# Peptides against a protein of PDB entry 6MBK, part 101

Target 1, 240 residues: chain A of PDB entry 6MBK
Amino acid sequence: GFEMVNFKEEGFGLRATRDIKAEELFLWVPRKLLMTVESAKNSVLGPLYSQDRILQAMGNIALAFHLLCERASPNSFWQPYIQTLPSEYDTPLYFEEDEVRYLQSTQAIHDVFSQYKNTARQYAYFYKVIQTHPHANKLPLKDSFTYEDYRWAVSSVMTRQNQIPTEDGSRVTLALIPLWDMCNHTNGLITTGYNLEDDRCECVALQDFRAGEQIYIFYGTRSNAEFVIHSGFFFDNNSH

## One batch from the design tools (peptide; made by RFdiffusion4, then SolubleMPNN)

Design b2_p11_5_s1 (from b2_p11_5, 4 letters changed)
Fold by OpenDDE base, seed 1:
Structure b2_p11_5_s1 (fold): chain B 240 residues (1-240), chain A 11 residues (1-11)
Amino acid sequence: as target 1 above (240 residues)
Amino acid sequence: MARFLPVVPPS
């Protein structure tokens, strides 16, 4: 019902190949296709994850390293997804000197500096880990792990991470949701949730889309992480 | 490409 298209101004997005009605479930992504903390644990990163407290404590960093490991793996299942990710981001980690100077007049500057410092410290830490830890020898990052790599991965996760339930529904975990996160943004309501019964992320159409139209979703004012959890399909069953 | 608002990692 849809196809990936590179739109000139918006980059990659999804285009309807048929008419899609409002509230129609047009897109679902099974757990097995998601990049999650669990998939990170089950990957080449697993042994290191099991022995590094920071990776264990910070799921976003685990996802960042998972993303980097998969990017460095030519045969990775997620290569098609990774290749659709932007090479640079409009996040503070990519701000130029002039942008930072402009922010000095705002309260945001403290957050920006904090993010820079934290990211730099994390990189330094993990650079050492990758170079010295026995379980890092198996990582494709062993011989090539730059700050630019780390900055990119962290920014990718920061802009695309979502909270989803664990398989048993008892806890939440972090996930990148391929295919779904290719939908560009429009104003509206959150129409994405996680179906535990079918163990998949589900997205219903925000509005009618005709064949050939780009499919948009609403990212909300909430963090991407909140999308899946809080967007329980409020089926306003109040039509009763 | 979908630009998601950065989830500020909790500090």
Scores: peptide ipSAE 0.024, ipTM 0.662, DockQ to the pose 0.050
Fold by OpenDDE base, seed 2:
Structure b2_p11_5_s1 (fold): chain B 240 residues (1-240), chain A 11 residues (1-11)
Amino acid sequence: as target 1 above (240 residues)
Amino acid sequence: MARFLPVVPPS
């Protein structure tokens, strides 16, 4: 019912190949296709994860390293997904000097500097870990781990991470949702939820889409999607 | 497309 297309200006997105009606379930992504904290633990990163407190405590950083490891792995299952990700982001970590100078007159400057500082500190910490920890030797990024790599991975996760339920629905975990997150943003309601019975992320159409039209979704009031465990879907009428 | 996030530090 849809295809991936590289749209001018907007980059990659999804285009309808048939008419899709509002509220129609047009897209679902099984858990096995997601990049999650659990898949990170089950990957080559697992041994290091099990011995590093920060990776254990900060699921977003675990996902960032998972993303970097998979990017550096030619045979990674997620290579097709990773290749669709932007090479750079319009986030504070990528602001040019002139943009930062402009922000000096705003309240945002303190948050920008804080983000830079925190990210740099994290990089310095993990650079040392990767160079010295025995369980880092098997990582494909062992001999190639730059700040640019880390900045990209952190930004990728920050802009695309989602809260989903664990398999038993007892807790929440973090996930990148391939294919689904290729949908570009429009104003509307959250039309994505998680179906625990089928163990998949489900997205219903926000509106009618005709064949050939780009399919848009509402990201929510924040960049991270949050699922309602009990009802499956969360409908928020808040707009940006 | 690339997504814009609010100016918040990493967790």
Scores: peptide ipSAE 0.021, ipTM 0.632, DockQ to the pose 0.035
Fold by OpenDDE base, seed 4:
Structure b2_p11_5_s1 (fold): chain B 240 residues (1-240), chain A 11 residues (1-11)
Amino acid sequence: as target 1 above (240 residues)
Amino acid sequence: MARFLPVVPPS
């Protein structure tokens, strides 16, 4: 077993409650617990989603709004998960002017600027949508939708979005994976995958962990910033 | 940090 613990330097993480052996399946998360584009469609966001082409085309934005709506909903199933998310992120959208100036000498500057511009444009667009669209009237965001809110949600999704198969396995979709994404990062190999037969995310231990030790996983070879830069905005071309 | 989940092919 494992338990969620707030580690002083690393924030929330998972701690082993027993000895876990390498390659042991210690953590699985059923689809029903995931925050997905589908769960967004089935939420209070659903009516607006059905009418807004950008939400339909960009799964990451749909997830961002899903996060914001659920965060603003006291009775949300995902409140325990959302409360564990960082309030701020070490991503380009949070870079200070000096950091951006430093990046001007790097190849990343164009991608950073693009992200800033796109995020700002999206915020402006959705601010108007939330204020004017009939299906936005019931959203908890109508009277409180700031750039900081949007920046946080977008950054949350950028740093935590995962590709998973659809229920029928015919396509891929985007998901946030509660509990699993609380594992902090260490160097290693990917030990997580999606099991379609059992319809769940599965994580096997990267190494032996003793009872009381923090459980680490390998997120991938890319940093958060690199992931954001490279992943950009995912267009769901599934309008078909 | 960004988290990645590869799709594991059906066994």
Scores: peptide ipSAE 0.027, ipTM 0.671, DockQ to the pose 0.347; fails the geometry check
Fold by OpenDDE base, seed 5:
Structure b2_p11_5_s1 (fold): chain B 240 residues (1-240), chain A 11 residues (1-11)
Amino acid sequence: as target 1 above (240 residues)
Amino acid sequence: MARFLPVVPPS
């Protein structure tokens, strides 16, 4: 019912190939296709994860390293997904001096500076870990781990991470959701949930979409300031 | 941007 299309101004998105009705379940993604903290633990990153307190405590960082490891793995199952990700982002971690100056008049400036500081500290920490920790030897990042790599991975996760239930439904974990996150944003209501019975993410249509129309979803209730921080864009029609 | 997903309980 849909196809991936590279739209001129919005990048990759989904286009309907048939008429889709509002509330129709048009897209689902099984857990096995997700990049999760659990899949990170079960990957080449697993041994290091088991020994590093920060990776264990911060699922977003675990996902970032998982993403980097899989990107560096030619045979990774997620290569098709990773190849659709931007090579760089318009998020604060990529801001030039002039862009930062514009933020000085906004409430976001302090959060941006904090993000810069935290990201730099994390990189410095993990650079040393990757260079010295025994369980880092098998990582494809061993010989090449730059700040640009880390910035990219952190930004990818920051802009695309989602909370989903664990397999047993007892807790929440973090996930990147391939295919689904190709949907670009519009104002509306959350139309995505996780079906524990079928163990999959499920997305229903926000509205009617005609064949040939781009399919949009609502990313969540965030302020414009939060959009700047987390997504790198300002949404004029944001009602929140 | 992180998306907030509700949990759909088993039927």
Scores: peptide ipSAE 0.025, ipTM 0.665, DockQ to the pose 0.612

Design b2_p11_5_s2 (from b2_p11_5, 4 letters changed)
Fold by OpenDDE base, seed 4:
Structure b2_p11_5_s2 (fold): chain B 240 residues (1-240), chain A 11 residues (1-11)
Amino acid sequence: as target 1 above (240 residues)
Amino acid sequence: MARVLPVVPPF
């Protein structure tokens, strides 16, 4: 019903291969395909995760390291997904000085500076952890963990992380949702949910899409500042 | 069915 396409201005997205009607379940992603905090715990990162309080406390950082470990693993199940991710982002961590100077006149500046400081501190902390912690010795990051690596992973997670229920539905966890997150954003309503019975993410069409049209989804209500800070883009027609 | 919500917890 859809295919991945590289759109000139928007990068990769999904294109309908047939007519899709509004509210039609056109896309689902089983839990086993998701990159989650749980999959991070069950990966090569697991031993370190079990010993590091920051990884345990901050699921987004756990996802970032999970993403880096899997990227560095040629046999990773998620290689096909990782290869679809941008190599660079338009997020604040990639801003040049002139872009930051422009943001000084906006409400976003404090969050940008916070992001810079936090990311730098985290990198410094985990660089030391990777170099010194016994459970880090087997990580594919030990001899190749640059700020650029961490910046990329943080930006990837920041732009793509989702809250989903745990398998038993008792709690929430964080997940990257392959294939689904290739849909570009439009204004509308949330049309993605998690079906616990079938243990999968489910996405229904926001509107009718004809064959050959790009399929858009709504990422949620965000201010333009939040889009810049967290998604790396400005939505001109954002009503908020 | 629970909502899947893109979330932006701070780093």
Scores: peptide ipSAE 0.151, ipTM 0.837, DockQ to the pose 0.105
Fold by OpenDDE base, seed 3:
Structure b2_p11_5_s2 (fold): chain B 240 residues (1-240), chain A 11 residues (1-11)
Amino acid sequence: as target 1 above (240 residues)
Amino acid sequence: MARVLPVVPPF
């Protein structure tokens, strides 16, 4: 019903291969294909996770390290997904000095500086942890953990993380959703849910799409500043 | 069916 395509203005996205009607279930992703805090705990990162307070408290950082460990693992189940991710981002952590100067007159500058400071502090902390903690010795990133690695992982998670229910539905967790996160954004309503009975993410069409049209989803209500800070772009028709 | 929401918790 769809294919991955490189669109000139939006970059990679999904294109309909047939007519899709509004509210049709056209895309689903089983839990076993997701990168989650739980899959991080069940990976080579698990022993360290169980002993580090920050990994336990901040699921987004746990996902970042999970992503780094899997990227460094040639036999990782998620290699096909990881290879679809950008090698760099247009988010503030990649801004040059002149690009940051454009934001100095905006409210966003405080959040940008906060990102820089927090990311640097986290890197310094985890560099020490990786060098000294016994459960870090078997991590594939043990001898290759740079600021550039951490910046990439943080930016990947920041732009792509989602909230989903745990398997039993009792709590919420964080997840990267392969294939689904290739959809580009438009104004509308949230049309993605989690089916606990079938244990999968389910996406229904926001509107009718004809064969050959790009399939868009709604990322939720965000300010233009939030799009810059967290997604690296301004949305011109942000009417919500 | 529970909602799947893109979310941006701070780092």
Scores: peptide ipSAE 0.171, ipTM 0.843, DockQ to the pose 0.104
Fold by OpenDDE base, seed 2:
Structure b2_p11_5_s2 (fold): chain B 240 residues (1-240), chain A 11 residues (1-11)
Amino acid sequence: as target 1 above (240 residues)
Amino acid sequence: MARVLPVVPPF
């Protein structure tokens, strides 16, 4: 009932191919299609993950490296998904000097500088780890790991990571959700959940969509400041 | 059914 389309100004999104009614289950994504901390542990990254306390403690960084490893793997299952991701982002890590100068008059500047510092420090740490750790030898990024690579992966995860339940529902984990995360944002209510019985993410329509209309989802209640810092965009109709 | 929630990251 939908197709991926490159919309002007908005980039890739989903378009309805038929009429979809509000509250209709129109999209689901099985766990096996998700990029998760667990899939990272089960990948070529697994041995390094098991030996590095930062990867173990910070699931978002684990996802970033998982994304980089899969991007560098020609036969990766997730290549079709990765190819749909932006090559650059509007997040603070991509701000030009003039954009940063503009933000100097705002409270956001401290968060921007914090992101720069933290990301640079993480890169420096993991560059050394990748160059020296025995379990890094099998990583496809072993001989090609740049700050630009890390910045891209961090920004991808920052804008797209989600909390989902573990398979047994006892805990939460982090996931990138292919296809679903192609839906652009609108104001509304959370309409996505995880069905543990069928082991899949399920998204119901926020509103009626006619054939040919773009399908939007709600990313949650965030201030415009939070959208700028964490998602890199403003939402004019945001009530927060 | 559990919620799927976008995460505000602590990078």
Scores: peptide ipSAE 0.175, ipTM 0.847, DockQ to the pose 0.103
Fold by OpenDDE base, seed 1:
Structure b2_p11_5_s2 (fold): chain B 240 residues (1-240), chain A 11 residues (1-11)
Amino acid sequence: as target 1 above (240 residues)
Amino acid sequence: MARVLPVVPPF
C-alpha cells in the first residue's frame, strides 16, 4: 500500500501506492523489527551494557550505541534502515556559530550549551570506556569512535526515539521504529499506537491519501521530543 | 521534523 520515495525537500518518505482512507491501518511494525533497549542488550553491546551504569540508566544512550554498533556492522539487519537516516540534523549539536550567536539572545541558548556540554562529556566518557573496558573489544566501533559518530547517533535517537511498552506491557522502553519513522510530519493527531496482542506498532491514516500522494503522520507536539505510543488509539470519539 | 531532547549528562 506504500513505497519508499526520496522526496527532494523532505528526504525519504512514504508514498501511497493505492488509495488509503482516513483511520485505515496502513502500516504496522512488529517488535522484532524495532531497535530497542532490549535489542541493544541482546546485541554485541550486551556485555558492555550489563556492566556500564550509564548505559543501563540511560536508554537513549543505549540506543545511540546500538545504532552505532549496527551501523558499523555490514551484515546488520538494520542496515537498510540506517542507510535511510539523515547524515546530518538540524539539531543544536549541528548548529553553526552564527546560529548559536543568534540564539544567545534567547532562552534556548542554555539548552543548546547544555546539550553541547553533556554530549561532549558523554563522548569523552564512552571513548574511554570503549578503549579500556574488556567487553568493548567485541564492539565493531572499537577502533572507530569519533565525536561525529556520537553526535550523529545522539541526534538520530533524539529525533527518532519513541516510548513503547515492554512485551508484557508492564513497563515502557525506548525504540526506534523503522519504516514508520520514514513518514514525514504534518499537523494533526497522533495516529500511532502499540498493539500488545500482536506485539507491533500500528499506524492508521491521519486522512485520506490518494495513490501517489505522500503519507504524512503527526509526530506529536513539536516540543514533545518523546513520541508516546499508547497501547490504545485515543480515537477521539468525535461521536457527532 | 526534528525533535529536540536534552541529553542527560553522564554520572
Scores: peptide ipSAE 0.049, ipTM 0.758, DockQ to the pose 0.042

Design b2_p11_5_s3 (from b2_p11_5, 5 letters changed)
Fold by OpenDDE base, seed 2:
Structure b2_p11_5_s3 (fold): chain B 240 residues (1-240), chain A 11 residues (1-11)
Amino acid sequence: as target 1 above (240 residues)
Amino acid sequence: MARVLPVVAPR
C-alpha cells in the first residue's frame, strides 16, 4: 500500500497508494532483509570480524564496514537500499569550517571535536588493519578505503541504526532496516516494534494517511530507534 | 529520508 517517491526538499520517502488507517499494520520487514551485526558476521567481513577486537566490541562499526563492503559489491542484495542512502549528511562529521567556527561559541564544540578525533583515529586504525591483516585481502575495501568512505558509513549507521531483539529474544542487536527507514520523520509516538513470532520488524500507521499522502513515522527523541521487546508497540491496541 | 541527528550524537 505504499511506494518510494522522491519528494521535493525531503528527498526520498514513502507515499501511500491506498488509504491507510491509524494503527494499521502497513509495513513489515523480515529479519532476513535487515543489515545486522549477524549478517556482517556471515558476510565477507566475517573472518576479519572474528579476529578484530573493535569490530566485535562495537556493533555500529561492524555495521559501517558491512555497509561499505556491500556498497563495493555489485551483486550485493542490499544494492537497491544502499543506492537510496544520502551521499552526505548534515551531521557534525560533515560540518564545514564556517559551521565549526559558529559552534566555537557553544558547548557543542567539544563534542564535535571529540567525534572528529575519534572517527579519525578509528579510520587510521582500520586503514592499517585493512592493509596488513590477512583476512582483509578478500574485502572489496582492500584497494579503496578512504576517510570519506569511512565517514559516510559511520554517519549512515549513526543516523539509521536500530536496536532489535536477537532471534531468540534474549538480547538486543543492531540493525539497519531497509524500506522502513525510508519514512521521513514527524512528531508522534513510536509505532514500530519487532514481532518475534514472525521474526519481522512491524510498523503501524501513526495516523490516517490518504492515498497519495506521504507516510511519516516518529524517529524518537534520539537518532537510534529502540524496540520495546516486552511491551511491543507503543500504542493502545498493542497485541504483541 | 535521512534521519536528522542532534549536534551531540548519541553514544
Scores: peptide ipSAE 0.028, ipTM 0.670, DockQ to the pose 0.045
Fold by OpenDDE base, seed 1:
Structure b2_p11_5_s3 (fold): chain B 240 residues (1-240), chain A 11 residues (1-11)
Amino acid sequence: as target 1 above (240 residues)
Amino acid sequence: MARVLPVVAPR
């Protein structure tokens, strides 16, 4: 029903290969395809995760390291997904000096500085962990872990992380949702939820899309992390 | 893809 296409200026997106009607369930992503804290725990990162309080406490950082480990793994299942991710982001961590100077006149400057500082501190911490922790020896990033790597991973997660329910629906966890997060943004309503019965993320069409048209979704005013769980979209057997 | 979120400082 759709295909990945590199759209000029917009980057990668999804294009309909057939007519899609409004409210049609056109896209779903099973849990097994998601990059989650659980998949991180079940990966080569697992042993370190089990021993590091920060990885355990901060799911977004766990996802960032999961992303880095998988990126560094040639045979990673998620290589096709990872290769579609931007190499750089328009996030504060990538702001140039002029942009930062401009922000000095705005209320955002303190947040930007805090983000820089915290990210740098996290990097320094984990650099040491990777170099010294016994369980870090098996990580594919053991000999190559730069600030640029960390900045990229953190930014990737920051811009793409989503809250989804755990398998039993009792809690929420964080996930990157391949394929789904390829949809570019348009104005509208949130149309994505999580179907616990089928254990998959589900997206219904915001509007009619004709064959050959780009499929857009609404990112909302909420963070991406809130997109799935706190969507205003109602679908049978979906968690909200 | 062009996902940009508001500033959220890492902890």
Scores: peptide ipSAE 0.028, ipTM 0.682, DockQ to the pose 0.044
Fold by OpenDDE base, seed 4:
Structure b2_p11_5_s3 (fold): chain B 240 residues (1-240), chain A 11 residues (1-11)
Amino acid sequence: as target 1 above (240 residues)
Amino acid sequence: MARVLPVVAPR
């Protein structure tokens, strides 16, 4: 009922190929297609993950490295997804000095500085880890790990990470959701949840969409989304 | 295209 299309000004998005009614389940993504902390652990990153406390403690960083490793792997299952990601982002980590100076008069400045500081420190830490840790030798980024790489990966995860339940529903974990995250943003309510019975992300239409119209979703007030566990999707403006 | 909403609002 939809197709990926490159929209002018908005980049890639989803277009309806038929009429879709509000609240209709039009899109679902099985767990096996997601980039998750679990898939990171099961990848070439797994051995390093098992021995690095930061990767273990910070799922977003694990996803960032997972993304970098898969990007550097020509045979990665997620190459089609990764190739659709922006090469640069309109996020604080990409702000120019003049933009940062302007932000000094805003509430955002502290968050921006925090992001810069944390990202720089993380890069420095992991640069050393990649250079010295035995389990880093197999990583495809061993000889090519730049700040630009890390900034991109962190920004990708920051803007696209989602909370989903673990397979047993006992905990929450982080995931990038291919295809679904190609939907562009509009104001509204969260219409995406996780169906544990079918083990898939499910998205229902925010409104009626006619054939040929772009399908929009509400990302929430923050960059990441929280999915409703055991109830499918939630029709409310979630606070983040 | 992909979600690109920043955590903090620019400017």
Scores: peptide ipSAE 0.030, ipTM 0.664, DockQ to the pose 0.041; fails the geometry check
Fold by OpenDDE base, seed 3:
Structure b2_p11_5_s3 (fold): chain B 240 residues (1-240), chain A 11 residues (1-11)
Amino acid sequence: as target 1 above (240 residues)
Amino acid sequence: MARVLPVVAPR
């Protein structure tokens, strides 16, 4: 009941191909199609993940490396999804000097500098890990891992990561949700949930959409604190 | 499109 379309001014989004009523389940994505911390553990990254405490403690970084590994793999299942992602982002890690200077008059500058510093430190750490760790030899990143790669992956995860339940519903994990994350934002209520019985993400329509109209979802409200956390500055002590 | 989280300046 929908198709991907490049909208003027808004970029890629989803367009209804039929009339969709409010509260109608129009989109679902099975767990097997998601990029998750679990899929990262089950990928070529798995052996390294099992031996690196930072990857284990920070699911967003695990997703970032998972994304990089899959991007570098021509036969990756997620290639069609990865090709839809922006090559650059309008996020703080991509700000030019003048943009940073403008922020100096705001409280946001502290968070931006912290993000720059933390991202740089993480890159330096993992660069060394990739160069020296035995299990890193199997990664497609071994001979090509730049700061630009890391910045892109981290920014991709920052802008698209979601919390979903584990298969047994006992814990929360992180996921990128292909196709669903193509929906653009409008004001409203959260209309996406996870169906554990069918093991899938489910999205119901926020409002009536006519055939030919763009389908919008509500991304939710974000505080400054939530922005920092969502941007990857959290330490999960229960990631075992 | 990509969900971009804005930097919210406190009022």
Scores: peptide ipSAE 0.031, ipTM 0.682, DockQ to the pose 0.043

